# Designs tried in a protein design run: peptides against a protein of PDB entry 7AE7. Part 2

Target 1, 321 residues: chain A of PDB entry 7AE7
Amino acid sequence: KVYKDLREFLEVLEQEGQLIRVKEEVNPEPDIAAAGRAAANLGKNQPAVFFEKIKGYKYSVVTNVHGSWQNHALMLGLDKNTSTKDQFYELNRRWDKFPVPPNVVKREAAPCKENVIDKDINLFEILPLYRINEQDGGFYISKASVVTADPEYPDDFNKLNVGTYRIQVKDRDRVGIQALAMHDIAVQLEKAEAENKPLPIAITIGNNPLVTFMASTPVGYNQNEYEFVGALQDGVPMDIVKSDLYDHLYVPAGSEVVLEGHIIPRVRTVEGPFGEFPGSYSGARLQCEVKIDRITHRTNPIFENLYLGIPWTEIDYLMAL

## One batch from the design tools (peptide; made by RFdiffusion4, then SolubleMPNN)

Design b2_p24_1_s1
Fold by OpenDDE base, seed 2:
Structure b2_p24_1_s1 (fold): chain B 321 residues (1-321), chain A 24 residues (1-24)
Amino acid sequence: as target 1 above (321 residues)
Amino acid sequence: GPADAVEEENQARNAAAAAAFAAK
């Protein structure tokens, strides 16, 4: 089984008993985190949790999409009861199929282009934002696949980077991003900042689960994560579409929300604190700032966000590979 | 609206975090 988008995966999770649907209106805090913790207490078979109604917001949230070995097996299109050993075997087998180039689809064929916001941008109108941890310095987007390119080689598709970074919402149209020196985005940003130029960025939310997986998996600087997604789809190309603002940035065609903008050169603002793990807070630091210039989104977009609950976090499964 | 209240809370928290950082 191959998934075109998050929605197809959520449908399979629900069919397989690996998704809990919360139909009653919840408060963003503390109910999202509390429900996630309750789901985590179900043991090793931790389901995704889908919140249909969130007080004060228009749209839905899903958490813990990758939060179990069953969900991981299903992501690979395997039986949910496939052993971790067999999942690793299959992952390694498929990995050797790299590269599998993606299909570039037309704008009109890309679900992420159904709606456009290009004025009066307000992230709070499009994303049901909440604090993941009680002591967080603000709201976080913790499961985005962030697309950037090498500003020296913008047309080199092999240098297109899709990564997962900690993103704090700073304003209606601004986010802080943690671009650590070990990340490919930091190399690209350094080149842009050397010339005092903005770095083009697309922050994509609610993707094909293999996109999210690959964005969280370190690859070579000259390797495109989308070509690994095709490999992990057992040779089936994924669909990408050109960003609206930038000819050289491509986003998953099925993304629920795409935040297009730029990293402001040589600007650093306070970001954090954030509870990266239960009981572990990273302090506030000066981090990069992104201006959001355009949003595209699916109708009734689903905000996929990371689950950071006790006793298990979703990171434990994303990083275990 | 409700979104505005959430935004204001976020701004207040960000400001508090920034102030705490600057005080170190």
Scores: peptide ipSAE 0.306, ipTM 0.849, DockQ to the pose 0.803
Fold by OpenDDE base, seed 1:
Structure b2_p24_1_s1 (fold): chain B 321 residues (1-321), chain A 24 residues (1-24)
Amino acid sequence: as target 1 above (321 residues)
Amino acid sequence: GPADAVEEENQARNAAAAAAFAAK
């Protein structure tokens, strides 16, 4: 089975008994994290947790989407009881199909374009933001697939990068992003900053689960994550759409929310601390700042965010391969 | 509304983190 978007995947998770739906209104803190921990404590079969109602917010949150081997099997369109070994075998078999170029869909066919916010941007109106960990320096977007390109080669699709980065919400229309020197985004940013130019960016939230998986999987600088998504879909291309602000940036057509903007050149602001793992905090650092210039989103967007629980985090499943 | 309170809390936390960083 291939999924067009997060919603199709969540439907399958629910059908397979791998999603808990919380219908009662919850507080963003501590209830989201607490419910995630409770779900994790139910054993090795950790379901996704979907919160329909968040106090103070309009929209829903889903966590722990990738948080089990069953969910990982389902992501690959396999039986949920497929062994880790067989999942790995199938992943490797499909990996050899790279590259599978994506389909570029029209704007009108892209669900992520259903709604547009181009003025008075307020992230808190769109995303039910919360602290993942009690000691976090703020609210984090932890499962975004961040799209950037090489500013010297904007038309080289092989240099289009889709990565996962730590993103702290700094203001209504600003986020801090952790771009480490080893990340492809850092190479691209260095080129932009050398010319004192903004780096175009699209921060995509709530994607096809294979997009999120590939964004968390290191690939070569000249390899496009979308072409791996197509490979992991067993040769079925994924759907992408051109960003609204940039001709050279393409986003998943089915994204729940797309934050389009730019990394401000040669600006560094305090970001962190963040609890990346239980009991491990990455300290505050001077990091890049993104200005959000435009939001597109699906009607009733689902905020997919990372679950950080004991003993296994969702990251452990995303990186276990 | 509640969203405003959350925003204010986020700003306060960011400010506190920035102050703690500057004090090192």
Scores: peptide ipSAE 0.286, ipTM 0.841, DockQ to the pose 0.852; fails the geometry check
Fold by OpenDDE base, seed 3:
Structure b2_p24_1_s1 (fold): chain B 321 residues (1-321), chain A 24 residues (1-24)
Amino acid sequence: as target 1 above (321 residues)
Amino acid sequence: GPADAVEEENQARNAAAAAAFAAK
């Protein structure tokens, strides 16, 4: 089975008993994190948790989408009871199908383009933001697939990078991004900053689960994560669409929310602290700042965010393969 | 609205984090 978007995957998770739907209105804090922890304590088969109603917000939150081996099996379109060994075997078999080029769809065919915000941008109106950890320095977007390109080779699709980075909300239209030197985004940013130019960026939220998986998986600088998604879909291309602001940036056609903007050159602002693991905080640091210039989103967008809990994190499963 | 309250909280936390960083 192949999923076009997050919604199709959530439907399967629910059908397979791997999603808990919370229908009652919850407080963003502490209820989202508390419910996630409670779900994690149900045993080895940790479900995703879908919050239909969040007090003070219009839209829904889902967490722990990748939070179990069962969910990983389902992500690969396998039986939920597929052994970790067999999942690994199948993953490797499909990996060898790289590259599988994506389909570029028209703007009017892309669900992520259903709504546009290009004025008076306010992230708090679009995303049901909450603190994942009590001591976090702010609200985080922790499960985004961030699209950037090489500014020297903007038309080289092989250099288009889709990565996962820690993103702190700084203002209505600004986010801090942790671009570490080992990440492909840092190479691209260095090139842009050498010329004192902005780096175009698209921060995509709520994607096909294989996009999120590949965005968290290290690949070569000259390898496109979307072409691996197609490989992991057993040779079925994924659908991408041009960003609205940049012809050279492509986003998943089915993204729930797309934040389009630029990394401000040679600007560093305080970001953090953030509890990357239960009981461990990465301290505040000077990090890059992104200006959000345009938002596109699906009607009733679902905010997919990372589960960080005991005894395990969702990151552990995203990186375990 | 509720979004404004969340924004204000986020701003306050960011400011506190920045102050704590500068004090090191």
Scores: peptide ipSAE 0.368, ipTM 0.880, DockQ to the pose 0.841; fails the geometry check
Fold by OpenDDE base, seed 5:
Structure b2_p24_1_s1 (fold): chain B 321 residues (1-321), chain A 24 residues (1-24)
Amino acid sequence: as target 1 above (321 residues)
Amino acid sequence: GPADAVEEENQARNAAAAAAFAAK
């Protein structure tokens, strides 16, 4: 099975008994984290948790989408009871199909383009933001697939990078991003900052689960993550669409929310602290700042966010493979 | 509304974190 978007995957998770739907209104804090912990305590078969109603917000949250080996098997379109060994075997077999070029769809065919916000941007109207951990310095977008390009070679599709980065919400239209020197985004930012130019960026939320998986998987600087997604779909291309602001940035056609903007050159602001692991906080640091210039989103967008809890975090499953 | 209150709280937390960082 191949999934076009997060919604098709969530439907399969629910059919397979790997999604809990919370229909009652919850407080974003502490109920989301508490429910995630409760779901984690149900055993090894940790389901995703879908919150239909968040107090103070219009839209829904889903957590722990990748938070089990069963969910990972289903992501690969395998039986949910497929052994970890067989999942690894199948992953490696499909990896050798790289590259599988994506389909570029028309704007009118891309669900992520259903709604546009280009003025009076307020992230709090689109995303039901909350603190993931009690001691977090703010609200985080922890499961976004961030799209950037090489500013020296913007038309080189092989240098288009899709990565997962720690993103703190700073204001209605600003986020802090952790771009460490070891990340491909840092190489691209260095080139932009050398010329004192903004780096174009698209922060995509709520994707095809294989996009999220590949965004968390290190690949070569000259390898496109979308071409690996097609490989992991057993040779079925994924659908991408051109961003609204930038001709050289492509986003998943099915993204729930796309934040288009730029990294402000040579600006660093305080980001953090953030609880990356249970009981471990990465301290505050000076990090890059992104200005959001445009939002596109699906009608009734789902905010996919990372589950961080005991005994296993969702990141453990995303990085274990 | 409730969203505005959450935004204000986020701003206050960010400001507090920035102040705590600058004090180190």
Scores: peptide ipSAE 0.302, ipTM 0.852, DockQ to the pose 0.818; fails the geometry check

Design b2_p24_3_s1
Fold by OpenDDE base, seed 1:
Structure b2_p24_3_s1 (fold): chain B 321 residues (1-321), chain A 24 residues (1-24)
Amino acid sequence: as target 1 above (321 residues)
Amino acid sequence: SEREARLAALAAAALAAAAAAAAA
């Protein structure tokens, strides 16, 4: 099975008994984190948790989408009871199919383009933001696939980077992003900042689960994550669409929300602390700041966010394959 | 499924416990 978007995957998770739907209105704090912890206590077969109604917000949240080996098997379109060994074998077999170039779809065919916000941007109107951990220094977007390109080679599709980075909401139209020196985004940002230019960015939320997986998987600087997604889809290309602001940035056609903007050159602001692991917080640091200039989103967008539970966090599963 | 019902009940119980803890 291949998934076009997050919604098709969530449907399969629900059919397979790997998704819990919370229909009652919840408070963003502490209820989302509490329900996540309850799901974590279910052992190795942890379901995704879908919150339909969140007090003070219009849209829904889903957490723990990648939070079990069963969910990983289903992501690969395998039987949910496929062993970790067989999942690894199949992953490696499919990896050898790289590159599988994506399909570029028309704007009108891309679900992520259903709605546009280009003025009076307020992230709180689109994303049901909450503190993931009680001691977090703010609201985090922790499961975004961030699209950037090499500003020296903007037309080189092989240098298009799709990565996962810690993103703190700073204001209605601003986020902090952790771009570490080991990340491809840091190389691209360094080139832009050398010329005191903004780095174009698209922060994509609620994707095909293999996009999220590949965005969390290190690849070569001259390798495109979308071409690996096609490989992991056993040779079926994924669908991408051109961003609205930038001709050289392509986003997943099925993204729930796309935040288009730029990294402000040579600006650093306080970001954190964030609980990367239960009971472990990274300190506050000076990080890059992104101005959001345009939002595109699906109707009734689902905010996919990371669950940080015990004993295994969702990130442990994303990194384990 | 019976499992989904059990999980939904656990989630609801967790939410109720969280609400009670926030009201205390």
Scores: peptide ipSAE 0.022, ipTM 0.597, DockQ to the pose 0.017
Fold by OpenDDE base, seed 4:
Structure b2_p24_3_s1 (fold): chain B 321 residues (1-321), chain A 24 residues (1-24)
Amino acid sequence: as target 1 above (321 residues)
Amino acid sequence: SEREARLAALAAAALAAAAAAAAA
């Protein structure tokens, strides 16, 4: 089984008993985190948790999408009871199929283009934002697949980077992004900042689960994560579409939300703290700032966000494969 | 399923506990 988008994956998770729907209205804090912890306490076969109604928000939240070996098996289109060993063997077998180039679809064929916001941008209207951890310094977007290119080689598709970075909401149309020196985005940003130019960026939320997986998986600077997604789909290309603002940036066609904008050159603002691990907060640091210039989104977009709070969190599964 | 019902009950209990903690 191959998934075009998050929705197809959530449907399979639900069919397989690996998704819980919370139909009652919840408070964004503390209820989302509390329900997530309750779900995590159900054992090793942790389901995704889908919150249909968030007080004060229009749209839904899903957490813990990658939060179990069963969910990872299903992500690979395998039986949910596939052993970790067999998942690893299958992952390696498919990895050798790299590269599998993506299909570039037309704008009108891309679900992420159903709606456009290009004025009066307010992230709080499109994303049900909440503190993941009680001591977090703000609202985080923790499962975004962030698309950037090399500003010296913008047309080199092999240098197109799709990565996962810690993103703090700073204002209605601004986010902080943690671009560490070890990240490919930091190399690209350094080149842009050397010329005092903005770095074009697309922050994509609610993707095909293999996009999210590959965005969290280190690859070579000259390797495109979308070509690995096709490999992990056992040779089935994924669908991408051009961003609206930038001809050289491509986003997953099925993204729930796409935040298009730029990293402001040579600007650093306070970001954090964030609870990356249970009981461990990264300190507040000066980090890059992104201006959001355009949003495209699916109708009734689902905000996929990371669940953090218990050993063997979703991040541990993403790092273990 | 029985599992889904149990999960829903646990989520509901977690929500109730969170509501009680927020009201205290």
Scores: peptide ipSAE 0.025, ipTM 0.630, DockQ to the pose 0.018; fails the geometry check
Fold by OpenDDE base, seed 5:
Structure b2_p24_3_s1 (fold): chain B 321 residues (1-321), chain A 24 residues (1-24)
Amino acid sequence: as target 1 above (321 residues)
Amino acid sequence: SEREARLAALAAAALAAAAAAAAA
């Protein structure tokens, strides 16, 4: 089975008993994190947790989407009881199908384009933002697939990068992004900053689970993550669409929310702290700042965010596979 | 290779999951 978007995957998770739906209104803090921890304590078969109603917000949150081996099996379109060994074997088999080029769909065919916000941007109106950890220095978008291109080779699709980065919300239309020197985005940013130019960026939230998986998987600088998604879909291309602001950036057609903007050149602002791992906070650091210039989103967008629970975090599964 | 590193990470995770399963 192949999933076009997060919603199709969540439907399967629910059908397979791998999703808990919380229908009662919850407080964004501490209830989301608390419910996530409670779900993690259910044992080895950790379900996703879908919060339908969040006090003070219009839209829903889902966490722990990748938070179990069962969820990973289902992501691969396998039986939920498929062993980790067999999942590994199948993933390896499919990996050899790289590259599988994506389909570029028309704007009108892309669910992520259903709604547009280009004025009076306020991230808090679109995303039910909350502190993941009690001591976090702010609200984080921790499971976004961030799209950037090489500013020297913007039309080279092989240099289009889709990565996962730590993103702190700084203002209604500003986010901080942790672009470490080891990340492909940092190479692209360095090129832009050398010319004192903005780096175009699309921060995509709530994707096909294989997009999120590949965005969290290091690949070569000249390898496109979307072509790996097609490989992991056993040779079925994924659907992408051109960004609204930039001709050279392509986003997943089924993304719940797309934040389009630019990294401000040569600006660094305080970001953090964030609890990346249970019991360890990364200190506050100077990080890059993104201006959000346009939002596109599905109707009733689902905010997919990372669950950081004990003992196994969702990131452990995302890094593990 | 990046593939080998990923395969190693998967194997390590599978082993960790198996170890956690054996400890539980």
Scores: peptide ipSAE 0.016, ipTM 0.451, DockQ to the pose 0.016; fails the geometry check
Fold by OpenDDE base, seed 2:
Structure b2_p24_3_s1 (fold): chain B 321 residues (1-321), chain A 24 residues (1-24)
Amino acid sequence: as target 1 above (321 residues)
Amino acid sequence: SEREARLAALAAAALAAAAAAAAA
């Protein structure tokens, strides 16, 4: 089984008993995090948790999408009871199929382009934002696949980077992003900042689960994560579409939300604290600032966000791979 | 499934506990 988008994966998770649907209206805080923690207490077979209704918000949230070995097996299109060993075997077998180039689809064929917001941008109208941890210094977008390119080689598709970074919401149209020196985005940002130029960025939310997986998996600077997604789909190309603002940035065609904008050169603002692990907070630091210039989104977009519950967090499954 | 029902009950219980903690 191959998934075009998050929605197809959530359907399979639900069919396989790996998704809990919360139909009752919840408060963003503390209910989302509390329900996530409750789901984590169910043991090794943790389901995703889908919140249909969130007080004060128009759209839904899903958490813990990658939060179990069963969910990971299903992501690979395997039986949910496939052993971890066999999952790794299959992952490695498929990895050798790299590169599998993506299909570039027309704008009209891309679900992420169904709606456009190009003025009066307010992230709170599109994303049901909440504090993941009680002591978080703000609202985080913790499971985005962030697309950037090499500003010196913008047309080199092999240098197109899709990564996962800690993103704090700073304002209606601004986010802080943690670009550590070891990340490919930091290399690209350094080049842009050397010339005092903005770095084009597309922050994509609610993707094909293999996109989210690959965005969390370090690859070579000259390797495109989308070509690995095709490999992990056993040779089936994924669908990408050109961003609206930038000819050289491509986003997953099925993304729930795409935040297009730029990293402001040589600007750093306070970000954090964030509870990366239960009871462990990374301190507040000066981080990069992103201006959001355009949003595209699916109708009734689903906000996929990370679950950071005890004892096993979703990040533990994403990093253990 | 019984599992989904149990999970929904746990989520509901967690929500109720969170609501109670927020009201305290």
Scores: peptide ipSAE 0.020, ipTM 0.559, DockQ to the pose 0.018; fails the geometry check

